Peptides against a protein of PDB entry 2L9B. Designs and how they scored, part 63

Target 1, 91 residues: chain A of PDB entry 2L9B
Amino acid sequence: ANFLSQKFPELPSGIDVNINMTTPAMMISSELAKKPKEVQLKFLQKFQEWTRAHPEDAVSLLELCPQLSFVTAELLLTNGICKVDDLIPLA
Target 2, 91 residues: chain A of PDB entry 2L9B as posed
Amino acid sequence: ANFLSQKFPELPSGIDVNINMTTPAMMISSELAKKPKEVQLKFLQKFQEWTRAHPEDAASLLELCPQLSFVTAELLLTNGICKVDDLIPLA

## One batch from the design tools (peptide; made by RFdiffusion4, then SolubleMPNN)

Design b1_p23_5_s4 (from b1_p23_5, 12 letters changed)
Fold by OpenDDE base, seed 3:
Structure b1_p23_5_s4 (fold): chain B 91 residues (1-91), chain A 23 residues (1-23)
Amino acid sequence: as target 1 above (91 residues)
Amino acid sequence: MELEVDEKELKETLLETLKKAAA
């Protein structure tokens, strides 16, 4: 299994794991993973705040860049904020 | 100082957004 398949055993519906999806997601996740946990949490908080203020824009962004959904999900998983079961309904 | 975050709210907000985007 590739990187994304290992992290996300259940992919969101309609999303294929290919070079155009995997490479950007891995690259972004890798860079964020290099940061301290506190930085990662701050990033998630800022993203949350922006999402609350601009819910439609947040959805549009993730629709345009579904790779960011994988990045966000991985951050939630690796920081213990959610579990795999929380991602299954997204498929 | 350790950053204390309401992880429950983070989880709920972001998963909801992810769900909407995946729909």
Scores: peptide ipSAE 0.626, ipTM 0.903, DockQ to the pose 0.699
Fold by OpenDDE base, seed 1:
Structure b1_p23_5_s4 (fold): chain B 91 residues (1-91), chain A 23 residues (1-23)
Amino acid sequence: as target 1 above (91 residues)
Amino acid sequence: MELEVDEKELKETLLETLKKAAA
């Protein structure tokens, strides 16, 4: 078991968990975790606003950089905004 | 003090986007 496997018991279909996925996600999540909760929530809020304004671009971004999906999910989990069960249907 | 955020809307919006990207 690794970092992502513990957070995501069922990974999204087509996601290849390798060094190119795990390391960037861990690094970004680690840096964000060092910030105050307010900063983390503000980050999510700005991402949400951008997603609402550019829904297709947001999907394309996550398709291109699925690492960001893990980062987003990590922030949602650690801030108690969602639970692990909420992520299972993504597989 | 703590940032006021509609966590329900955050959850719904972002999970929807994550779902679309994973499809």
Scores: peptide ipSAE 0.626, ipTM 0.903, DockQ to the pose 0.706
Fold by OpenDDE base, seed 2:
Structure b1_p23_5_s4 (fold): chain B 91 residues (1-91), chain A 23 residues (1-23)
Amino acid sequence: as target 1 above (91 residues)
Amino acid sequence: MELEVDEKELKETLLETLKKAAA
């Protein structure tokens, strides 16, 4: 099993588990994981606020860059904000 | 000192967005 399959029994629909998806997402997640928890939380909060203000744009962004969906999910998981079970229905 | 965040709302907002993007 690869990294993504190990972390996510199910991935959001449309996410292709290949080198073009997995490697960039892993690298981004790795860089974010190096930041303090407070910084990660602020990042998520700012993304949340932007999503609330521009919901359609946020969806469009994630559709265009599904790697960001993985990154967002990873941040939610590693910070204990959501469980793996919360991500399964997204598949 | 941990940043005070409404994690429930954070979770719900972002998961909903993820869901919409996956639909």
Scores: peptide ipSAE 0.628, ipTM 0.903, DockQ to the pose 0.682
Fold by OpenDDE base, seed 5:
Formats: C-alpha cells, structure tokens, sequence
Structure b1_p23_5_s4 (fold): chain B 91 residues (1-91), chain A 23 residues (1-23)
C-alpha cells in the first residue's frame, strides 16, 4: 500500500491512486505539515470561507484537481479535525 | 491573539465539499 492507501483505506469513487495523484498530494501535505498548527488551521479556514462564498467553484476546483481533496483530507486528519471514518462516505 | 477556529464547522463544511466533488 502507498501513502494515500494507508491514509484512505476507502478511496473516493473515480479516483485512481497513481503517480499523478499520490506524489503531488504527499508533497503538498508534507509542506503544509511543516507549518505551525495555527497556519494550517488558517489555511483551512480560508478555504472554508471561500467554499462558502463560492460553493460551485470549490466543487469544480476539486473535480479538476482531485489531488487537493486528498490534501484537504490529510490536513483534517493530521489536525484531528476529522477521523478516518468521516472519509468513508466519500467513496 | 490566539486563533480560535470552530473545528466542527470546519469539518462539516469541507467534508461536504469533498463529498460533492467525489460524486
């Protein structure tokens, strides 16, 4: 199993874990993980606010770049904001 | 000043968006 398979035992439907997904997600997540918790939370909060203001654009972005979905999920997991069980319905 | 984030709302909002994108 790779990084994403370990973190996401049940992947979202239609997403294939390959070099185009795993490597970018790992890279972005690792860089964000180096930042203080406050910075990570601020990032998530800004993304949340933008999502609330532009819900359709947010969905379109994640459809275009599903790697960002894994990055977001990883941040939520790492910061204890969600649990692995919360990600199962995404499949 | 310490940052206060409503983690519950953060969770709900982002998971909802993730779900929509995965549909």
Amino acid sequence: as target 1 above (91 residues)
Amino acid sequence: MELEVDEKELKETLLETLKKAAA
Scores: peptide ipSAE 0.626, ipTM 0.902, DockQ to the pose 0.732

Design b1_p23_6_s1 (from b1_p23_6, 13 letters changed)
Fold by OpenDDE base, seed 1:
Structure b1_p23_6_s1 (fold): chain B 91 residues (1-91), chain A 23 residues (1-23)
Amino acid sequence: as target 1 above (91 residues)
Amino acid sequence: SLSVDKEELRRTLLETLRRAAAL
């Protein structure tokens, strides 16, 4: 919580989730999938830029919020940026 | 339309995913 508040100060208060990571991740992915491809690609680009600038924080974010790995993977797949075989080694 | 280097996206983001998965 402290990490998220520091790195994402504009983030609203969240709600504790008592379900697995996959279900909420699927919901996020579903909402993003409703956006135009240009918006999805812009999102990935901004995420990439942030990751480049803050590589350790990016890893920490995914550690704290593993569902975001699912979301990122889905966006990469659906936009033809990677293949399923690229993700299999991630276990 | 938005011009994006998809190869760089793939490389950068997969690397981050791999690092996180290794934890």
Scores: peptide ipSAE 0.636, ipTM 0.913, DockQ to the pose 0.766
Fold by OpenDDE base, seed 4:
Structure b1_p23_6_s1 (fold): chain B 91 residues (1-91), chain A 23 residues (1-23)
Amino acid sequence: as target 1 above (91 residues)
Amino acid sequence: SLSVDKEELRRTLLETLRRAAAL
Protein backbone atom coordinates (compact mmCIF):
# COMPACT_ATOMS: atom_id res chain seq x y z
CA ALA B 1 0.00 0.00 0.00
CA ASN B 2 1.05 3.56 -0.68
CA PHE B 3 0.56 4.49 2.96
CA LEU B 4 2.97 1.85 4.18
CA SER B 5 5.60 2.74 1.60
CA GLN B 6 5.43 6.41 2.50
CA LYS B 7 5.44 6.04 6.27
CA PHE B 8 7.78 3.07 6.42
CA PRO B 9 10.21 3.44 3.51
CA GLU B 10 12.52 0.73 4.79
CA LEU B 11 9.77 -1.81 5.33
CA PRO B 12 10.81 -5.26 4.11
CA SER B 13 9.12 -6.81 1.10
CA GLY B 14 7.19 -9.21 3.29
CA ILE B 15 6.42 -12.90 3.29
CA ASP B 16 3.49 -14.64 1.64
CA VAL B 17 0.90 -15.87 4.11
CA ASN B 18 -2.67 -17.07 3.93
CA ILE B 19 -4.99 -14.44 2.52
CA ASN B 20 -6.90 -13.85 5.73
CA MET B 21 -6.49 -11.93 8.96
CA THR B 22 -6.39 -14.81 11.39
CA THR B 23 -3.33 -16.70 10.23
CA PRO B 24 -0.99 -13.70 9.81
CA ALA B 25 -2.13 -12.19 13.10
CA MET B 26 -1.62 -15.43 14.95
CA MET B 27 1.83 -15.82 13.46
CA ILE B 28 2.90 -12.33 14.48
CA SER B 29 1.43 -12.72 17.94
CA SER B 30 3.14 -16.06 18.35
CA GLU B 31 6.53 -14.63 17.45
CA LEU B 32 6.13 -11.72 19.83
CA ALA B 33 5.03 -14.07 22.58
CA LYS B 34 8.40 -15.78 22.30
CA LYS B 35 10.15 -12.57 23.33
CA PRO B 36 10.79 -11.63 26.97
CA LYS B 37 8.06 -9.64 28.67
CA GLU B 38 10.40 -6.65 28.81
CA VAL B 39 10.70 -6.69 25.03
CA GLN B 40 6.94 -7.00 24.63
CA LEU B 41 6.37 -4.03 26.93
CA LYS B 42 8.97 -1.98 25.08
CA PHE B 43 7.18 -2.79 21.85
CA LEU B 44 3.88 -1.60 23.29
CA GLN B 45 5.49 1.58 24.59
CA LYS B 46 7.06 2.37 21.24
CA PHE B 47 3.76 1.74 19.51
CA GLN B 48 2.06 3.96 22.06
CA GLU B 49 4.57 6.76 21.47
CA TRP B 50 4.03 6.57 17.74
CA THR B 51 0.27 6.51 18.24
CA ARG B 52 0.45 9.63 20.39
CA ALA B 53 2.52 11.45 17.81
CA HIS B 54 0.51 10.23 14.81
CA PRO B 55 -2.99 9.30 15.99
CA GLU B 56 -4.65 9.40 12.57
CA ASP B 57 -1.82 7.44 10.96
CA ALA B 58 -2.13 4.84 13.69
CA VAL B 59 -5.83 4.40 12.99
CA SER B 60 -5.15 4.21 9.26
CA LEU B 61 -2.47 1.60 9.86
CA LEU B 62 -4.84 -0.58 11.83
CA GLU B 63 -7.51 -0.11 9.18
CA LEU B 64 -5.13 -1.20 6.44
CA CYS B 65 -3.54 -3.92 8.55
CA PRO B 66 -6.23 -5.31 10.86
CA GLN B 67 -3.80 -8.09 11.79
CA LEU B 68 -2.06 -5.52 13.96
CA SER B 69 -5.24 -4.90 15.93
CA PHE B 70 -5.31 -8.57 16.82
CA VAL B 71 -1.64 -8.52 17.78
CA THR B 72 -2.07 -5.41 19.91
CA ALA B 73 -5.07 -6.86 21.70
CA GLU B 74 -3.24 -10.09 22.42
CA LEU B 75 -0.24 -8.25 23.82
CA LEU B 76 -2.47 -6.13 26.04
CA LEU B 77 -4.17 -9.23 27.39
CA THR B 78 -1.12 -11.40 27.90
CA ASN B 79 0.78 -8.62 29.65
CA GLY B 80 -2.09 -7.89 32.02
CA ILE B 81 -2.67 -4.41 30.66
CA CYS B 82 -6.32 -4.96 29.80
CA LYS B 83 -9.03 -7.52 30.44
CA VAL B 84 -11.21 -9.45 28.03
CA ASP B 85 -14.15 -7.20 28.88
CA ASP B 86 -12.17 -4.25 27.53
CA LEU B 87 -12.09 -5.87 24.10
CA ILE B 88 -15.75 -6.88 23.83
CA PRO B 89 -16.80 -3.53 22.31
CA LEU B 90 -14.24 -4.07 19.54
CA ALA B 91 -15.90 -7.25 18.24
CA SER A 1 14.80 -1.75 34.65
CA LEU A 2 11.80 -0.85 32.51
CA SER A 3 9.29 1.64 33.88
CA VAL A 4 5.81 1.12 32.46
CA ASP A 5 2.60 3.01 33.02
CA LYS A 6 0.23 0.19 32.21
CA GLU A 7 -2.88 2.26 32.82
CA GLU A 8 -1.81 4.82 30.25
CA LEU A 9 -0.88 2.06 27.82
CA ARG A 10 -4.34 0.60 28.25
CA ARG A 11 -6.15 3.87 27.63
CA THR A 12 -4.04 4.96 24.68
CA LEU A 13 -3.99 1.72 22.77
CA LEU A 14 -7.60 0.73 23.45
CA GLU A 15 -8.69 4.11 22.16
CA THR A 16 -6.80 3.53 18.93
CA LEU A 17 -8.22 0.02 18.62
CA ARG A 18 -11.76 1.30 19.16
CA ARG A 19 -11.37 4.01 16.55
CA ALA A 20 -10.03 1.53 14.02
CA ALA A 21 -12.79 -0.97 14.75
CA ALA A 22 -15.45 1.69 14.20
CA LEU A 23 -14.42 2.16 10.56
Scores: peptide ipSAE 0.635, ipTM 0.912, DockQ to the pose 0.779
Fold by OpenDDE base, seed 2:
Structure b1_p23_6_s1 (fold): chain B 91 residues (1-91), chain A 23 residues (1-23)
Amino acid sequence: as target 1 above (91 residues)
Amino acid sequence: SLSVDKEELRRTLLETLRRAAAL
């Protein structure tokens, strides 16, 4: 929570979800999938840019919020940026 | 649509995912 507040001070309030990891991730992915492809790609590019500038923070974010790894993977898959085989080693 | 370097996106973000998964 402290990390999120520090690195993402303008984050809006969230919505209650199940406490498990996969359900929230699937919900987030579903919401992102409703956005135009251009928006999804811009999102990935901005995340990439932030990751380049703050690589350790990006890893810390995914460690703190492992459901975001699922979300990122799903976006990469659905936008044809990676294949399922690329994600197998991560499981 | 938006011009995207898919190879660079793949490399950068998968690397981050791998690092996180290793923890």
Scores: peptide ipSAE 0.636, ipTM 0.913, DockQ to the pose 0.748
Fold by OpenDDE base, seed 3:
Structure b1_p23_6_s1 (fold): chain B 91 residues (1-91), chain A 23 residues (1-23)
Amino acid sequence: as target 1 above (91 residues)
Amino acid sequence: SLSVDKEELRRTLLETLRRAAAL
């Protein structure tokens, strides 16, 4: 079993999005942006809690799915949690 | 309304993003 299957046993298969990293990120961000701000903040908080409990797994997840870094960054920006300058050093 | 510490959110998640970007 791969990383995602092991850590998220109830995760559905999803769809194949392999054009580039930007396209998957845009798709996910678009869907999340449709949710109320409270839902977006709750999502970030749950992700934060999981990251605190499993810091190495969180890094591994972002390594495996770099598009999630873009999604997270956009949520932080659009919800006024970080500034563009905070993201400049990120590759 | 959900009460969230945005400063702590920023710190925690940016740290993770930075670590991932360094790989």
Scores: peptide ipSAE 0.635, ipTM 0.912, DockQ to the pose 0.761; fails the geometry check

Design b1_p23_6_s2 (from b1_p23_6, 10 letters changed)
Fold by OpenDDE base, seed 2:
Structure b1_p23_6_s2 (fold): chain B 91 residues (1-91), chain A 23 residues (1-23)
Amino acid sequence: as target 1 above (91 residues)
Amino acid sequence: SLEVDKEKLKAELLETLKRAAEL
């Protein structure tokens, strides 16, 4: 549970959301969607680079926080990087 | 805008998502 604190010690504080899986993910996606496309793409690139450098940690993060998988998928979709068909095997 | 290799981005992130989904 303290994985986030260990790997992201300077992570900004969050806000309270409903204690479920989908709603928090949708809220995060909504906030990210408010950012310029360039910012969203840069965010994805940074995440990509981090997954290359820390593949095991990346998987652990997504395992701990499945909501982030939804957020990532949503960003890929809305930025035209992947299609819905690409995500079917993950459901 | 930012230059992005979208195909590589897609492949790598989907792979990571897949790995996580299998656990």
Scores: peptide ipSAE 0.616, ipTM 0.905, DockQ to the pose 0.785
Fold by OpenDDE base, seed 4:
Structure b1_p23_6_s2 (fold): chain B 91 residues (1-91), chain A 23 residues (1-23)
Amino acid sequence: as target 1 above (91 residues)
Amino acid sequence: SLEVDKEKLKAELLETLKRAAEL
């Protein structure tokens, strides 16, 4: 079993993404942007709590699913939590 | 209402993103 299956047994099988990373990341970000700001902030807080409890797994997840790094960065920007300059060191 | 410590949220998530970007 892979990382996702082991850590998230309730996840659906899903499908392979045969396109570039940018497109799916933008789609995820777009869907989250449709939610109320309170929901977006709650999402970030839940992710924060999980990364705090599982720091190694969090890094592994972002390595396996770099789309989530894009989504996280976008949510931080759009909710005024960070600025563009805060993301420059990550590029 | 939702209680959010935005500064701590920023610091912790950016740190996580940084760790992932370095791999």
Scores: peptide ipSAE 0.622, ipTM 0.904, DockQ to the pose 0.773
Fold by OpenDDE base, seed 5:
Structure b1_p23_6_s2 (fold): chain B 91 residues (1-91), chain A 23 residues (1-23)
Amino acid sequence: as target 1 above (91 residues)
Amino acid sequence: SLEVDKEKLKAELLETLKRAAEL
């Protein structure tokens, strides 16, 4: 088992995608954008709660999967939770 | 919609994103 499976045993299986930043992030964002806003907000809330409970694991996950940072940022933007100015320090 | 404190959500997730970006 890889590091991710060990640290996050409850993660569902994913699909293989191109190993670049843009394509996987855009694909995930696209799929999430198809869900109702309530589902998107619930997703963010669950992620928030998890990051609060496991801050080091959350950072490790985003370090290993930086595409998820893009996805998270996109969700924050599209749901009106943050603005573009809030993301400038992250790039 | 969900009764979510969006300001707190914003603050906490942006902080996490920032920490990851600094690595």
Scores: peptide ipSAE 0.617, ipTM 0.905, DockQ to the pose 0.809
Fold by OpenDDE base, seed 3:
Structure b1_p23_6_s2 (fold): chain B 91 residues (1-91), chain A 23 residues (1-23)
Amino acid sequence: as target 1 above (91 residues)
Amino acid sequence: SLEVDKEKLKAELLETLKRAAEL
């Protein structure tokens, strides 16, 4: 089993997306943006808690799926949690 | 209403993003 399958056994199959950085990130971000801000904030909090408990797995996940870094950054920006300047060093 | 320490949230998630970007 690959990383995602063994670490997230409850993960749905999902849908096919183009193999690039932008398209998957945009799709995920757009779906999350449709949720209430409270839901978006809860998502970020749950992700925070998971990264705290599993720091190495979190880094591995983002290495495997760098699109999730863009999704996270987008949520932080749109919810006023960080500024663009905070993301410049990550480029 | 969900109570969240946004500064701590920011710091921890940015740190995780930073670590991933360094690979």
Scores: peptide ipSAE 0.619, ipTM 0.905, DockQ to the pose 0.804

Design b1_p23_6_s3 (from b1_p23_6, 11 letters changed)
Fold by OpenDDE base, seed 1:
Structure b1_p23_6_s3 (fold): chain B 91 residues (1-91), chain A 23 residues (1-23)
Amino acid sequence: as target 1 above (91 residues)
Amino acid sequence: SLEVDKEELAKTLLETLKKAAEL
């Protein structure tokens, strides 16, 4: 079994994506931006909780799906949780 | 309303982003 199926067994079967990394991330960010700020913050909180419980898996997830780093950074910025300067070292 | 500790949120997620960027 692949990493995603193993760590997220409740996920539905995936769809192959043959587009670049940035476009999917932008799509996710765009959809989340349409939600209330409370929903966006709840998403980040759940991600935080999971990261605390499974730190190695969280890093592995971002390694496997670097699009999620883009999404996370965008949400942190747009919700005033971090500043651009906080992300410069990551580029 | 949803109570959020933005400081801790930033610390946790930025650290994870940093670790992933190093790989």
Scores: peptide ipSAE 0.614, ipTM 0.903, DockQ to the pose 0.796
Fold by OpenDDE base, seed 5:
Structure b1_p23_6_s3 (fold): chain B 91 residues (1-91), chain A 23 residues (1-23)
Amino acid sequence: as target 1 above (91 residues)
Amino acid sequence: SLEVDKEELAKTLLETLKKAAEL
């Protein structure tokens, strides 16, 4: 098992993507954008709940998979949950 | 429609993003 599987054994296997930040993030965001907003919000809620229960693991996940930070930011923006100004300090 | 506390959602996830960005 790889490091991610060891750290997050409950994660399902995904598909291979290009080794960069932008393209995988764009792909994930694009796929999520195809879903109804309710599905996107449910996804964010589940991520929030997991983050609340496992804050250190959530940070570790984003550290290991920085693409997910872009995905999360995009979902927050497109669903009107945060503003661009909220993300500027993170850049 | 889905009832979501967007303010709390933002707080939780932005805080996590911030912590990750500091690494």
Scores: peptide ipSAE 0.614, ipTM 0.904, DockQ to the pose 0.771
Fold by OpenDDE base, seed 3:
Formats: sequence, structure tokens, C-alpha cells
Structure b1_p23_6_s3 (fold): chain B 91 residues (1-91), chain A 23 residues (1-23)
Amino acid sequence: as target 1 above (91 residues)
Amino acid sequence: SLEVDKEELAKTLLETLKKAAEL
């Protein structure tokens, strides 16, 4: 089983998306942005909790799916959780 | 309502993002 299947066994069926660094991430971010802020924050909280419990896996996930770094950064910015300057060192 | 510690949220996730960016 691949990493995502192992760590996220209840992932919904995916759709075909061209693999690149930007478009898939933007699509994910766009979909999340359509949700209420409470849902977005809950997502971040769950991601945080999982990251705390599985720090090495969290890094591996972002390594495997760098698009998720974009998604996470976008959510942090749009919800006022971090500033743009906080992300500069990550570029 | 939802209570979120945004400071800890930022700290945790930015740290993870940083580690991933180093790879």
C-alpha cells in the first residue's frame, strides 16, 4: 500500500488531476475555501493533532505531496494564523 | 463555538512545513 492509503485509509475516491506543483493544490485550496471557516479551522486542528502524533509521517506526507504544503500555507494565511513573512523561509 | 489556539496551530504546522521544505 502507498503512503496515503496507509495513513488515510478512509480517503474518498479521487479524480484525475494533472500532476504539478500548483494546479492540484489550488484546486484543493479552492474547495476548502468554500467551506465555513469553522470547518477550515477544524481541518487545521486535525492536521495539527495528527502532525503531533506522527511528526515524521507528516514530513513524509509533505515530501510525497508537496501540493499539501501549498494548501496548508494558504489555509494558514487566509485564516489569519500566520503572516506571509512566516512563509518566506519555506520557499 | 470552535476554540482554536492559532499560535500553537501556526507553530506546529509551520515547523512541519519547514522540515518538509528542507528536503
Scores: peptide ipSAE 0.615, ipTM 0.904, DockQ to the pose 0.806
Fold by OpenDDE base, seed 2:
Structure b1_p23_6_s3 (fold): chain B 91 residues (1-91), chain A 23 residues (1-23)
Amino acid sequence: as target 1 above (91 residues)
Amino acid sequence: SLEVDKEELAKTLLETLKKAAEL
């Protein structure tokens, strides 16, 4: 059993990316940045709602896929939801 | 545009990020 397949059964197939941690995250962020701001905000709201409903799973997801922490942080920054200073404690 | 409580968004997601970073 795979965590991602269990919790996100409708995930579409992805594409190959570099195996390092940062580059894939940056690529994901860049793709999301191409979407309208309202779409990005809606995405964040849905992620928030899911996190509230499944807090342990949310932590597990980020533990399993640390790249997503970078993506989330970047979205928070670029949408004016948090400041860089808010992320320093996480480094 | 979409009405969003940015403060609550930040709170929720930053807390989750923090928890994950501690593991």
Scores: peptide ipSAE 0.615, ipTM 0.904, DockQ to the pose 0.774

Design b1_p23_6_s4 (from b1_p23_6, 12 letters changed)
Fold by OpenDDE base, seed 5:
Structure b1_p23_6_s4 (fold): chain B 91 residues (1-91), chain A 23 residues (1-23)
Amino acid sequence: as target 1 above (91 residues)
Amino acid sequence: MLEVDKEELKRTLLGTLKRAAAL
């Protein structure tokens, strides 16, 4: 068990992907984009609720898995929740 | 359809992204 498994024991098993940041993020975003809008929004809402309850863990998760920042940003963009200008200070 | 406060999502999640990016 790696550090992520220890910190987030309830995470489901994943699929191995390239170790770079961009490709895994794009893959995840692509898979999420295949889901209905309602599912995407529900995911964001659940992530939001978890982030509110566990703000430090949420930051740690994104620190450990920066790919998820890309995924989150992409979901926010594609669902009209934020604009590109909102992401400028993040990159 | 799921009723979602998009502004609240924006504030919360962008804030988290910003904090993570600052590390």
Scores: peptide ipSAE 0.628, ipTM 0.911, DockQ to the pose 0.797
Fold by OpenDDE base, seed 1:
Structure b1_p23_6_s4 (fold): chain B 91 residues (1-91), chain A 23 residues (1-23)
Amino acid sequence: as target 1 above (91 residues)
Amino acid sequence: MLEVDKEELKRTLLGTLKRAAAL
């Protein structure tokens, strides 16, 4: 098993994507944006809860899947949770 | 209706993003 499967045993098999980080991130963001705001907020809450319970694993996930950092940032922005200035220190 | 603590979401998720970016 690959590192991701070992670290996150309940992670679904997933699908192959191209090596470009921007394309998959934009695709995910686009699909999430099609969902109702309430669904998006619930998604963020679930992610937050998991992050609280597994802070080191959450960091590892984002390290291994940096496209998810982009997606998370986009969701935070579009839902008015944060503003662009809040993301500057991350760049 | 879903009640969301937006400030707490901001703090926790941005914190995680920041830690990941520092690696």
Scores: peptide ipSAE 0.625, ipTM 0.909, DockQ to the pose 0.798
Fold by OpenDDE base, seed 3:
Structure b1_p23_6_s4 (fold): chain B 91 residues (1-91), chain A 23 residues (1-23)
Amino acid sequence: as target 1 above (91 residues)
Amino acid sequence: MLEVDKEELKRTLLGTLKRAAAL
């Protein structure tokens, strides 16, 4: 909680949902998939740049919010950036 | 049109995903 508030001070409050990890991740992916491909790619580029500048923070974010790993993987797949076999070692 | 280096995106983001998965 402290990590998120410090690194993302303008982040709005989330909704507490008693559901498994996969369902929320799928919902996020679905919303992102509704955006134009250019918007999706721009998001990935900005996320990449932030990850390069703050590699440990990026790992901490994914540890704290593992749903984002699913979302990121889905974006990589649907935008033709990686293949399914690239993700198998992560399972 | 946004110019994107997909190979660089793959390398960076998959690397981060792999490190997170190892925790």
Scores: peptide ipSAE 0.630, ipTM 0.910, DockQ to the pose 0.759
Fold by OpenDDE base, seed 2:
Structure b1_p23_6_s4 (fold): chain B 91 residues (1-91), chain A 23 residues (1-23)
Amino acid sequence: as target 1 above (91 residues)
Amino acid sequence: MLEVDKEELKRTLLGTLKRAAAL
């Protein structure tokens, strides 16, 4: 099994998106932005907790799925957790 | 009400993003 299947065995089927990385990221961010702020913050907390427990897996996930870095950054921005300047070093 | 430590979120998640970006 690949990394995603191994670490996220309960992942549901996804939908087709453009092959580029930017469009999938924007689509994910758009869907998350439709959720209440509390839900978005909950997502971030859960991701944080998982990252703390599995730091190398978290890095591997982002390496395999760079679009998730965009999504994470977008959530941090839109929820006032970081500023644009905080993301410049990552670009 | 969900209580969130935004500074800790920032530190943890940006740190992970940074490590991933370095690869």
Scores: peptide ipSAE 0.627, ipTM 0.909, DockQ to the pose 0.785

Design b1_p23_7_s1 (from b1_p23_7, 12 letters changed)
Fold by OpenDDE base, seed 4:
Structure b1_p23_7_s1 (fold): chain B 91 residues (1-91), chain A 23 residues (1-23)
Amino acid sequence: as target 1 above (91 residues)
Amino acid sequence: MKLDPRLLLQKLLEKMAKVPPVP
């Protein structure tokens, strides 16, 4: 839990929607879907760059915030970068 | 459904070639 505070000190507290992994992911994906395609793609690119530079921190982030795995998957699907079949082996 | 973080990140990197450049 201290990982987020250490790595992202400017991160807001957020709202507790911790019902399960799926519900938070749906909420985040819904908000991102309202953004222009260019903004969504920019998010993916910046996230990719960060994960390449900090692979172990990226894994830790996704383990701590599992909803982000589903959000990322949804963005990849929505923007035609991946097919559903591409993600099946990840489950 | 659960996605393995390491595999997801690997796939994300592999798919970057398909992401068009964004200003």
Scores: peptide ipSAE 0.229, ipTM 0.766, DockQ to the pose 0.776
Fold by OpenDDE base, seed 2:
Structure b1_p23_7_s1 (fold): chain B 91 residues (1-91), chain A 23 residues (1-23)
Amino acid sequence: as target 1 above (91 residues)
Amino acid sequence: MKLDPRLLLQKLLEKMAKVPPVP
């Protein structure tokens, strides 16, 4: 089994969206942007907590699902936690 | 464009203190 199947057995199979990562990220970000700010911040908090507890798993997840990197960056920018200059070194 | 996961996670951890409390 692959990383996702082993670490997250409860995950759905997912859907095929697009061959690039921009479209999937846009779809996810669009849905999250519809939620209240408090919900978006709670999502970030939970992801941060999990990342802190499982840093290597978090890296593996983002390498396997690079669309999530764009989603996370968008949430940081939208909620004023980061500026564009903060993300330049990540490119 | 490609974001480096390790650098992104580093930024996430650095910004944890900047996230306002959620009731």
Scores: peptide ipSAE 0.174, ipTM 0.719, DockQ to the pose 0.707
Fold by OpenDDE base, seed 3:
Structure b1_p23_7_s1 (fold): chain B 91 residues (1-91), chain A 23 residues (1-23)
Amino acid sequence: as target 1 above (91 residues)
Amino acid sequence: MKLDPRLLLQKLLEKMAKVPPVP
């Protein structure tokens, strides 16, 4: 929580979600899937740029919010950037 | 599945070259 507030001070508090991984990931992915493809790709672009600049912060973010790993994977898959087989070694 | 964040980021960076230009 402190990490998120520090690195993303403009973030709202958000809403509480089930503690399991699937539910929050599905919720976020569902909302992103409603956006145009260009918006989804722009998200990946900006996230990539940020992770390049802040790799350890990015790792910390994904460890703190593991649902975002699944969201990112889903975006990579649905936008044809990678295939399921590409992610198998990561599972 | 449980995705390792370091490996996921590596994959993201490797595949980002395939993302077409966006407005």
Scores: peptide ipSAE 0.164, ipTM 0.720, DockQ to the pose 0.709
Fold by OpenDDE base, seed 1:
Structure b1_p23_7_s1 (fold): chain B 91 residues (1-91), chain A 23 residues (1-23)
Amino acid sequence: as target 1 above (91 residues)
Amino acid sequence: MKLDPRLLLQKLLEKMAKVPPVP
């Protein structure tokens, strides 16, 4: 929470969700799936750019919000950037 | 299931060039 407030001061409070990784990831991925492909790719592009610029912050974010790992994986899969077999070793 | 953050990060970097340009 402190990390999020420091690095993302404009981030809204959000809503409470199930504390496991899968449920919130499914919610986020579902919302992204409603967007045009170009918008989905834009999110992935910007996340990649941010990750490149702030690798340690990215690691901290993914540790704090593990659901984002699943969201990222889903974006890679659904946009044909990766296959399932590419990501299995990461889990 | 838990994806390794560091490995995922590496994968993201490796796949950047494969993301098509977006306006």
Scores: peptide ipSAE 0.200, ipTM 0.750, DockQ to the pose 0.711

